# Peptides against a protein of PDB entry 7Z53, part 45

Target 1, 150 residues: chain A of PDB entry 7Z53
Amino acid sequence: PRIKNQADCIPFFRSCPACPGSNITIRNQINALTSFVDASMVYGSEEPLARNLRNMSNQLGLLAVNQRFQDNGRALLPFDNLHDDPCLLTNRSARIPCFLAGDTRSSEMPELTSMHTLLLREHNRLATELKSLNPRWDGERLYQEARKIV

## One batch from the design tools (peptide; made by RFdiffusion4, then SolubleMPNN)

Design b2_p15_2_s4 (from b2_p15_2, 6 letters changed)
Fold by OpenDDE base, seed 2:
Structure b2_p15_2_s4 (fold): chain B 150 residues (1-150), chain A 15 residues (1-15)
Amino acid sequence: as target 1 above (150 residues)
Amino acid sequence: SVADEVEAEHALYNP
């Protein structure tokens, strides 16, 4: 359906379906598809990315959340910091960058974005409950245990 | 896990 009020929408982008793909693109797509089984689309499959997806300001084992926007008080995915952000190019007036997630397609498909967001919320919920049940656990333990449950 | 349930639901609506 055509959305008339684009001002209320977060812009999404799609790769050119008719453009030739690179080996890197193919690998990324495969990784994104397989990541759903173990929720690695949320946590990241590489350690540097995984660390950037975590909230490191405390020992609560939480994933990082968006610092600019919330969904009726609920968490959204954090924004990435790309020099040539493709999401900004899809709708220059909206000025909304790509989301940061374990899946590079986090801002390409609303369905993926929604699922990532829900799993983000679930992780943080679980980590919070685990902290309540196990007050002596540090952030690393809480993060890992919540990740296993998700 | 929650992820498994989400994946199952996704498969149902996006075969």
Scores: peptide ipSAE 0.024, ipTM 0.558, DockQ to the pose 0.021
Fold by OpenDDE base, seed 5:
Structure b2_p15_2_s4 (fold): chain B 150 residues (1-150), chain A 15 residues (1-15)
Amino acid sequence: as target 1 above (150 residues)
Amino acid sequence: SVADEVEAEHALYNP
C-alpha cells in the first residue's frame, strides 16, 4: 500500500532513469514484476541478507521493521546501513536512509517499497497468528511457516 | 499464496 502519512515520506534514489523504450527500463520493469510475483525478494535470496531482514531479538519469527517510522501505526521496512547512502544524499535535510529489503531497488521506486512493505506486514501478521495457534513454536518455525504461506 | 492474492488485487485496481 502507498504510504499515506506525508510526514513519513522519504526521498527515493533512482539508480537508473525510467525512460520509455530503454533496455534498462524494460529490464528493471521485468525484474520488478518478477519481484512482485516472487515474495523471495522480501526475504532476501542470500542467507546473510535474510538473517539481517529478520527480527532476531525474540522468538516470534518476525521480519525486522523500521524503528523510527510507521505508516499510521503500521510497520515500515527497516533502514539499511550503507556507507554512502544515496537516499541520504538525495535530501540531506531529511536524514532518511534507504530501506533494507531483499530487493536493492526498494528505495528507488515507491511501488516496490509499498509492495515490500505490504508483504512485510503480511508476514508479521501471519507469524503472529501462527504464534497464537502454536505457542510452542520457536522463532525459526514461525518464520519458516509464515514464509511458506506468503 | 498471499503474494498471489496481492498480485491479483493489484492487477484489478492497477491495470
Scores: peptide ipSAE 0.023, ipTM 0.505, DockQ to the pose 0.021
Fold by OpenDDE base, seed 3:
Structure b2_p15_2_s4 (fold): chain B 150 residues (1-150), chain A 15 residues (1-15)
Amino acid sequence: as target 1 above (150 residues)
Amino acid sequence: SVADEVEAEHALYNP
């Protein structure tokens, strides 16, 4: 849903609610909501996060995928590496960490998780196809070109 | 382009 009332607070886990007039930094979350076009929710709006979301083990321009689990052979979002992982804390029996995505809310909203997963797969599909078409492109170019298409 | 379509669908069903 879209925010209709700017006076409404947006609840966030692990932080104070995003309320008008508060000094709480919510730039990443706000940017994610307003930057669907550039897919910042998938790629990250901050460079350190963006780097962590990439697979840097090769020159294929891929986004990082989960190393522990797959969805019937298909990629899932990588896990984050949080010291106090709220996803682990909220459900001790499941023992599933929070996902790492461009939007920090990805693990809080299944809809976002699903969308991010699909776009992750699409990016990697595109990067793979671009590599096939342009075998001389390095990982950076493959990543950027795939990102532009998404 | 994919993100644009996702945004459009999201806006339609989640106003």
Scores: peptide ipSAE 0.024, ipTM 0.552, DockQ to the pose 0.022
Fold by OpenDDE base, seed 4:
Structure b2_p15_2_s4 (fold): chain B 150 residues (1-150), chain A 15 residues (1-15)
Amino acid sequence: as target 1 above (150 residues)
Amino acid sequence: SVADEVEAEHALYNP
């Protein structure tokens, strides 16, 4: 997702520099991530994490979204609550923590964050559509069905 | 299909 307003930009923590001699383009990396969208990077591979990534405030089967920031009204990844958050440590003045995602690298590279964000939005879109089509489905069903489609 | 849509959307935001 593109942040159109620079004032709304969220700083990212870069744990490692990109490989300067790599022939792998960002596009290729994105393709690699999307080619095997088991979506574990979005949903988490562990149940506790998966639960934390969900919006449990309702029965809509949604993934949690950022409560502080949006991209022109569109959802962003929620923040994690890490001790010694590297995103906070790298820029203490910004006070922007790392994002919470199924992949711990979500805040390390904007491209990865963007993909997670897109998939987050897609999931929530799908869940919303599924709710419209199946109003009796509970949050778990909506979440799982949307997850399968993603 | 969803992956393709994501890629398309990504292309819009990351030309």
Scores: peptide ipSAE 0.021, ipTM 0.566, DockQ to the pose 0.024

Design b2_p15_3_s1 (from b2_p15_3, 7 letters changed)
Fold by OpenDDE base, seed 4:
Structure b2_p15_3_s1 (fold): chain B 150 residues (1-150), chain A 15 residues (1-15)
Amino acid sequence: as target 1 above (150 residues)
Amino acid sequence: SYQNEYQKEVYEKYS
């Protein structure tokens, strides 16, 4: 089960920890971020990474979300599964692993983490809306169409 | 270094 409203701060490698609900700035026009941001940092530039960033448990075309924590009920980036996780080594007491994102720096810079999180939420929102509008679309179609809009 | 090893691990995992 997911832990909502997590109060623990998430440590970043070579950076200050991010506290849920305080480090992510919500903007009215999230799509404006993609004007200067390469969406490949969200979806991954390599197919193996891209597949790992997706929720493959259903046909909803969603990106994977954190299974342990939510930010006031909203999605966070999923954790990666690294053998030698530098995020775990940075703050052993916190026991928070590195985030998985298209950009490997997602756990190094809170700014990137915030941006990736926002775009993750936007993608999943779009995919959900597209599913509602196009019930016959499969997960691949939903994912690709949402990706194009983001 | 550890940093180099980490980057190598990530690269190998997702390349």
Scores: peptide ipSAE 0.230, ipTM 0.803, DockQ to the pose 0.057
Fold by OpenDDE base, seed 5:
Structure b2_p15_3_s1 (fold): chain B 150 residues (1-150), chain A 15 residues (1-15)
Amino acid sequence: as target 1 above (150 residues)
Amino acid sequence: SYQNEYQKEVYEKYS
């Protein structure tokens, strides 16, 4: 079964706080989002980023998930740890850091956040399934194989 | 802008 996209109310970073989504495309269909969101936006195109997006605390081949919040028990994107976090600076009262993803727009555009969240969940689901089918696979193998399927 | 700062921050951290 496929994981369905779920939206959550989270404060986002905006390039222009006085310009409320004037340049943001609203998409109602998930298939429309897949046209411009590729694997690099989820896994990162650079190795240092890719490694930081992974859960390295075990050998399950999982992507890292948010440690503070969940969406009705479902995973959300992890927060990054930036020296000068623009998301924190944009809305100091909310105190929500920027999301960590392969695409920096994950904290700026809700549609990308939703898609990245969906694919994060799908990857982790696949990795978990692959682990059950291949108990001897290590985390690297599980991660790579799940990445190929996504 | 904050957007440019965000891109710069990410680039410096992960590149």
Scores: peptide ipSAE 0.232, ipTM 0.805, DockQ to the pose 0.053
Fold by OpenDDE base, seed 3:
Structure b2_p15_3_s1 (fold): chain B 150 residues (1-150), chain A 15 residues (1-15)
Amino acid sequence: as target 1 above (150 residues)
Amino acid sequence: SYQNEYQKEVYEKYS
């Protein structure tokens, strides 16, 4: 969650999840929860995975969301499509595949699933707001700028 | 564990 009262924030430092060029910077993070999250866990560390985590059906810079389920109208992580899906194999009767996320532990640890879900929603919220503020930005720009903020 | 098996599948699919 976002801390509204900055006076109560505990300062943390983490690496910049999206830096221009080869430059790597460290920034001060006031969000206690997101300061411990590696952005690669949300967005993927490999380009093919990162692309599959994105909604490529439009130029809104959004992350992909689940097409089968929602949480009271809010987005959930999308399912992956694996040949030998370990989630399907673990409980054959449930027929629930693994979630697609940058962190492979997302389907194993409910804590990670929840965090990734929240960050997914936040990214899409930010991208939507950035689109409103910058209507000429394309999907790539919106995605990257939202990624920097998360 | 889910992590090890899923990591293998993800690696094979996306790497």
Scores: peptide ipSAE 0.203, ipTM 0.787, DockQ to the pose 0.073
Fold by OpenDDE base, seed 1:
Structure b2_p15_3_s1 (fold): chain B 150 residues (1-150), chain A 15 residues (1-15)
Amino acid sequence: as target 1 above (150 residues)
Amino acid sequence: SYQNEYQKEVYEKYS
């Protein structure tokens, strides 16, 4: 298992595609993507960025999600708040700001945007399951343990 | 480039 600290806690594993009760419909796609992904691309390689990628409004260990838009009820990457937003400047008619992600290429390449969106959703799903299994864990532990599984 | 501008803004804000 990828969870390192298992003392007095219930470990969580990624659900298999055939496991009953799994809410993951694109497990094979996620597994294929994560096999070649550096976690720093999702979580950020620098602490200030990593903190801003997290939802700090609760102790659920979640990554931040977009507060303006959703995809059929599913989470999207949050927008950043840049002084000179290059995404707004490159396409003035679209009026879409840059996404906040661990990889600076996420706003430039649609492939990375979609991939990071899926990994965002996966992290939050894992954190939610870990909270259910380990209700005494705080947000920091939930975040770190979910990060290890992704 | 687009990537350079975005990376610059992110670096200035978070580093």
Scores: peptide ipSAE 0.217, ipTM 0.799, DockQ to the pose 0.080; fails the geometry check

Design b2_p15_3_s2 (from b2_p15_3, 6 letters changed)
Fold by OpenDDE base, seed 5:
Structure b2_p15_3_s2 (fold): chain B 150 residues (1-150), chain A 15 residues (1-15)
Amino acid sequence: as target 1 above (150 residues)
Amino acid sequence: SYQNEYQKEVYEKFS
């Protein structure tokens, strides 16, 4: 997956700057990532992380979104708040921290980031629609129901 | 699972 219509370049932290040697290697890498991405990569597998990935400022059942950047008006993954942020260390001039997601590699691999971003947007879209259809549902119910659909 | 199929569809649509 890829984020289309992206106007801004966001720096990524990469543990290995080496490029694949062949198209086959590229495809294998993509396939490996595709098989690895699941709901836990978006929502987090542990409760503390899951809570940090949610927008807890309201009762809309939304996942947290980036507060500094958008992709042509569409949501991006929120930034993490790491004491020793490797993304900031890789390019001090850019001053872009690592993304926060269920997968700690969210800022390391753009293809993974793209998938997480798409699923983030879909969750929030679903939660918003569910709120419209069920005005009495609280944030927890909206979050869980949207999570089930995703 | 339903979730896996949905995510695959999203991947194929936006990849």
Scores: peptide ipSAE 0.016, ipTM 0.401, DockQ to the pose 0.027
Fold by OpenDDE base, seed 3:
Structure b2_p15_3_s2 (fold): chain B 150 residues (1-150), chain A 15 residues (1-15)
Amino acid sequence: as target 1 above (150 residues)
Amino acid sequence: SYQNEYQKEVYEKFS
């Protein structure tokens, strides 16, 4: 639902770049806190993080999913592996670590967690569909093509 | 593009 109290709203702007060709370049904002969530927030803006977000156990081009929990059979974001996990420290009884995503704020804002989860599911759905359409594509090709569509 | 439309829909869903 729409927020009626404008005092609770933070204004933001979104740009829509036009790029020629089939190659898509993800833009990164200097200030991630005030930028609109884009694909870089899901896939990661740095190669090491991007690799950690992928399922490297097969050649299906999938993003990694949570290994402990599911939502009625649907995928959830994987957990991060931090030594001093702030999510574990804030609620010691829950014992739920922070989620791993392209945006470090994923565990801070439920809206981001939900959106990233949806985009995770959509990516994996697309990758699966692309695999059926192009069975000779390897995991890298599937991942990149699905990423372009998202 | 699909990305722009999808992100818009997701944002509107959760806003």
Scores: peptide ipSAE 0.015, ipTM 0.452, DockQ to the pose 0.028
Fold by OpenDDE base, seed 1:
Structure b2_p15_3_s2 (fold): chain B 150 residues (1-150), chain A 15 residues (1-15)
Amino acid sequence: as target 1 above (150 residues)
Amino acid sequence: SYQNEYQKEVYEKFS
């Protein structure tokens, strides 16, 4: 990471499955997950989608989060805005719309939903830490630097 | 694939 004040740098690393390691910590698990994840699933591979996945209401470089629901105070993926929402049509009793993510399959597979949720939280955590370390960075810089770390 | 299996393993630890 490119941090102005290197004295306050937070060490980030990616885990490798080929590296044998006992006593896996929570951080190691998170880094192991991101090491083999295609970031396009989280950030979107197309520019219009990527913009819609970002929180543009501030200069914090955050990804957008769900505005209706939280998971015990933690962020969930935002809902998409589809005229004919397939998630609403397939399960009319639940009345839960599809999630918006970089991968269109996020609402089809609970595994992807959970994984993208974790990576969303990790990005926002990283962006928050980077903001603390680099107060003069704008939202674009924070977003891009956090994206590079994920 | 090996990559998918590894991702599932990590996912299960967070579930």
Scores: peptide ipSAE 0.014, ipTM 0.404, DockQ to the pose 0.030
Fold by OpenDDE base, seed 4:
Structure b2_p15_3_s2 (fold): chain B 150 residues (1-150), chain A 15 residues (1-15)
Amino acid sequence: as target 1 above (150 residues)
Amino acid sequence: SYQNEYQKEVYEKFS
C-alpha cells in the first residue's frame, strides 16, 4: 500500500542499467553513481540530535561510535541514554540499550540498524580520508564535506 | 507502548 505521509518514507533511488550490444538480455550496472540513499536518518533532522550524534572531542569531523562494543574492530552505533529504555526492558538478559541514531526506528528494525551502521562507518572513513587530503580543515568542514559525499 | 515512550523521550531530548 501507498504511504500517504511522505515524511514517513525513506527515499531510495535505483541505479540505471546498461545493456550490452549483444543479444544477451542481461542488464549490467553502469560504472557510475546512479543510485543513492538519503542518509539524513543517520545524521538527524534536529540540530540537537545531530550534535549528539557527532564526536565533538576532536576536530576530525567524525560521528560518534559505540564506546563499549565493536563488530570485529568495526564501529557500531552509539547507545542512547534513556531513563526507561525500552530495549533494556524488552530483553533484560541481553542488557543492550537502544541505539542512538537519526531515526528512532533504528533499534526496532534490524534493516535500519544495519544501514545506519554502514553509513556511519562510511562517513568516518570519508572524514578520515578528507583529513589526510586536507590537513588544515577543521572538524566542521570535515563533517560537512563527508556528509555531502555519503 | 515501549516504542511510543521511546519516541517521546527522543523528541523531548532533541526538539
Scores: peptide ipSAE 0.020, ipTM 0.501, DockQ to the pose 0.074

Design b2_p15_3_s3 (from b2_p15_3, 7 letters changed)
Fold by OpenDDE base, seed 5:
Structure b2_p15_3_s3 (fold): chain B 150 residues (1-150), chain A 15 residues (1-15)
Amino acid sequence: as target 1 above (150 residues)
Amino acid sequence: SFQNEYQKEVYEKFS
């Protein structure tokens, strides 16, 4: 896997405490990526989580984005709000909390983080274009239609 | 939906 846009990214680190006991091998990474291709990992499989992953501040049908950082002007995954955030505990100097995504591994593997980020951006791009084409659509319609296209 | 083709392209971009 390759990250194309690396400029102005927030520091990434692997959350070791959340990882399984065994080291992640190339095979495990490939398997994780293969299983992650399902867009449900971006949107969340449960409605409460799915709602938390959405930007509910407007009627644009967007997924929530990071409110503190951008990747060279592009959106990043939003941060989670964990009481005992393992990402913060792993590297106290970085002070970067775990990402919120449909897949909890988003903060453990850069490949998954990148894929989640890409699909987040793509959804928001699609929703924006759909809004332009269909100005009368509300946020729910835009979100669902963009999700179906993905 | 172009989901299948799109997912392949996305995967290739990050492979």
Scores: peptide ipSAE 0.016, ipTM 0.380, DockQ to the pose 0.026
Fold by OpenDDE base, seed 1:
Structure b2_p15_3_s3 (fold): chain B 150 residues (1-150), chain A 15 residues (1-15)
Amino acid sequence: as target 1 above (150 residues)
Amino acid sequence: SFQNEYQKEVYEKFS
């Protein structure tokens, strides 16, 4: 079962909100997923890459999303900016560049692309919810707290 | 388990 309503959660300044009335939380589902999925595939293990994966145009703690395409209004992974883009070179007719993700294999395996896309959406969802619960948090705090849950 | 359910949902959404 999934918890969709977080109205009973207690927001904490400088801490993630707690949902004491729920035996099953969104964190449990995310933690179950991360038991076999390395979150570094989403956030990047190196700081320069991690910064490039973030939306730094605001203080919402969001990950960057694709600026050209959406999936029925939902976010897709951003494109990388490579001079010699191997994805463009491999399929010249499609003209779709490689995706930018924490894992360099994101564009090589559609399964990874799908998983990374879901986790991207989940992070941004969490960051948005945390912003509503803790309006005083800046972008760095929102990003780190959302990442901590994932 | 949550793992199995999530994997199934991922497959259904992106396949």
Scores: peptide ipSAE 0.014, ipTM 0.446, DockQ to the pose 0.029
Fold by OpenDDE base, seed 4:
Structure b2_p15_3_s3 (fold): chain B 150 residues (1-150), chain A 15 residues (1-15)
Amino acid sequence: as target 1 above (150 residues)
Amino acid sequence: SFQNEYQKEVYEKFS
């Protein structure tokens, strides 16, 4: 849910957009979100977790997305697969599992959930664009290059 | 849902 009290929110600032020459409708943010967020929270700081956060079913260099739900066609964070899911235990009526992210707090703080979702979408957008520009790049290179840009 | 609308709103604001 949205935080109503502004005092309980961490302020984020919008940076200037950058438009690629090929499509003026596409706007890239210049360090808008990553200036306030450690990217390791999105990609994972440990290799096993990092691999689980990736879509390894293809060579597109994408991060994994939720396979059950979308936000009006847009990607959401994937669910984790925990035997005793604390998110399910704390609110049994909601029946929504914890999200899988580089930081477990992504399921606890709405701000982090939103931020992780934004960066997930941005990564996948960048990877898709890079694939278009460099069709011979494999999934690993696409993933790494997109990660560097985020 | 409320959650989806909020996510969408945040995404549109920062991307």
Scores: peptide ipSAE 0.016, ipTM 0.450, DockQ to the pose 0.030
Fold by OpenDDE base, seed 3:
Structure b2_p15_3_s3 (fold): chain B 150 residues (1-150), chain A 15 residues (1-15)
Amino acid sequence: as target 1 above (150 residues)
Amino acid sequence: SFQNEYQKEVYEKFS
């Protein structure tokens, strides 16, 4: 939101309005914007989805990555497995299914796809570093600690 | 920390 007048107050849906004289912190203002920028968009807000977003093949606490494609050696979001996948239906020739993320809109909004991809990479980087620092931590501990840092 | 910094940048860019 662009404030043109110093007297303007912008109401936010999930918190107090942003006013020039308000004592709200940046963190509080950011929390009001978590409707589209939230860790839950990456990790999932529900346990079943959260588990599907994780790499359960090892004890490294990693998020799942795409098994078919990489971006110059870097990880991409995993594909979802949907019956009647809308991404496949919109462009049948491309044969690229929707990405799996904490938000189903990840494939609908390119900016979200990019953000989620970056956060995916950052999580896995952090988990890898944490494993190096704490070799006795199991996958659950690594995942949770990395999630807290992100 | 990464999330916080990113969210701050988004907030500053679009507020």
Scores: peptide ipSAE 0.017, ipTM 0.466, DockQ to the pose 0.027; fails the geometry check

Design b2_p15_3_s4 (from b2_p15_3, 7 letters changed)
Fold by OpenDDE base, seed 5:
Structure b2_p15_3_s4 (fold): chain B 150 residues (1-150), chain A 15 residues (1-15)
Amino acid sequence: as target 1 above (150 residues)
Amino acid sequence: MYQNEYQKEVDEKFS
């Protein structure tokens, strides 16, 4: 059940019931904070973070990418802007900041960094292809449609 | 030479 009276409640929920088809004898549940497929590691779970993860300089619906480094011409995760950046503290000579992603753990393990990078690339690929197929779509629509496909 | 402005922006972003 959903909270109806929010006057005395904190409106926070994680799941909701789902009864697909005509046979409703089995009560399933779906994610209520994100889409059916939880891609919060790519897009974030909060609107401010989601906005920071997007490239807002144009109307291509792309996620933000690293502006300093590339992987053989391929995009990398953008850097975060943390005041006390742990990545800068661990290696002061390299001066490489932590990565910005929907999952804050993106810089803790190379495996997570790689997976987030791949999903970022896939989103941007999809958004680019969608723009080619639909030249009149704006950046918001491109972003949302690409997000739905991912 | 770029075909259109969109392609230019994409190339600038990922190249």
Scores: peptide ipSAE 0.000, ipTM 0.260, DockQ to the pose 0.053
Fold by OpenDDE base, seed 1:
Structure b2_p15_3_s4 (fold): chain B 150 residues (1-150), chain A 15 residues (1-15)
Amino acid sequence: as target 1 above (150 residues)
Amino acid sequence: MYQNEYQKEVDEKFS
């Protein structure tokens, strides 16, 4: 951030401009999201993010869930690991990090947080059911098939 | 370490 004192300022960054060619007459942002209806808000638009959103500790094809908190036994979105976490910077007393989701705006509004949490739960439910129906499927196939359904 | 009770239940079911 340009402002050094962040006590009363949120770290909001301007999007990087796209450079399609040498003759640029208008400023456009780089497209960081897919143009397809592919549930990228859940799974991410880039491979590194998609990997971080997955539970890679087993072969069940599940998305990662919160390790500190749960909602009456139900999964919550995992926390992000940002160096300059806006949630930590804006509320230093609560010390609750921003949520990690395919959509970086997941922590901006409770409605978005709720929807992403719901979709995460639905994916994990689907992956679990698919595993029950297809015990021989590996984690990658379970993940992809659940993603296809979502 | 299990992330939550739900994850534990799933892992136990399919481990």
Scores: peptide ipSAE 0.005, ipTM 0.333, DockQ to the pose 0.081
Fold by OpenDDE base, seed 3:
Structure b2_p15_3_s4 (fold): chain B 150 residues (1-150), chain A 15 residues (1-15)
Amino acid sequence: as target 1 above (150 residues)
Amino acid sequence: MYQNEYQKEVDEKFS
C-alpha cells in the first residue's frame, strides 16, 4: 500500500449491500437503525446494545451511567468497551474511552455528547419518578414507560 | 496509580 505507517490508521470497511430487488441500479447499504422515531440514539437499535445501555444491577429501570466521573453529582454517559477505541487512540495520555450510547457518534462531537447525556439524565429522572408513583412496577416496565415518554 | 480495576484493564489493553 502507498501508506507506510498504518499504526494510527482508522480501519474502514464498506457497508454490506442491500438486495431489495432486480430493478434497483443504485447500490444501497443495509439499514442498521430503526425506521421509526423511537429515540434509538439513546436506547440503541439492537437488543444487545439496548441491554448494555441499561443498568441491570437493579429493578429501577435506569440507564447505565459513568462509574468514574460525574458532573457536579450528575450522571454522565458510561464508557464503551471497544476493541480499537478511537478515543483512546486520539489522546493516549488522557486514557479516556469513548462513551457508550445508542448512537455511536456520541463521542465524535461535544454537542452530541451533551444531548445524549441530557436524554440519559431525563430517562433516569422519569424512571425514578415513575417508581415513586408506582412502587410495584418492575424494572422492565419502568424502563419501557420512561422510554415511551422520552 | 490506577484509580480502579477498569482503568487498569484499559491501560493493559491499549498500552
Scores: peptide ipSAE 0.000, ipTM 0.203, DockQ to the pose 0.097
Fold by OpenDDE base, seed 2:
Structure b2_p15_3_s4 (fold): chain B 150 residues (1-150), chain A 15 residues (1-15)
Amino acid sequence: as target 1 above (150 residues)
Amino acid sequence: MYQNEYQKEVDEKFS
């Protein structure tokens, strides 16, 4: 390695390599996420995360929203429940935890936070409208149908 | 339990 002082290094880790197929000269990475077009940044790529992102207290198919704050009456991303919350460590005085979203980087950039918030609102709007149009739909169907539209 | 007032309103609308 070119850098000899490891104490000053930023700990970047290489991705786990995937099977390259017939071309062993090109390094590919294992994809731990779902398809790039399935809005996994909103809904998560894993079932446990997806479940945590949902409002499971009712059958409206809604995503979970912030319990403490609103934006002029509009929903915000819920806070995550991280043991070592990096957002709290960044600014302890603000006491704002990281947001919970399908993309773990949602709190790293305001733009991502905003987009995820927008898509969360859109999902909930869609689910609400779908419920109005289809009163007999259960929460799972509402969630999935709204997800398909988003 | 309701997450916030918005969620409460939505829930009440369809409860």
Scores: peptide ipSAE 0.000, ipTM 0.306, DockQ to the pose 0.077

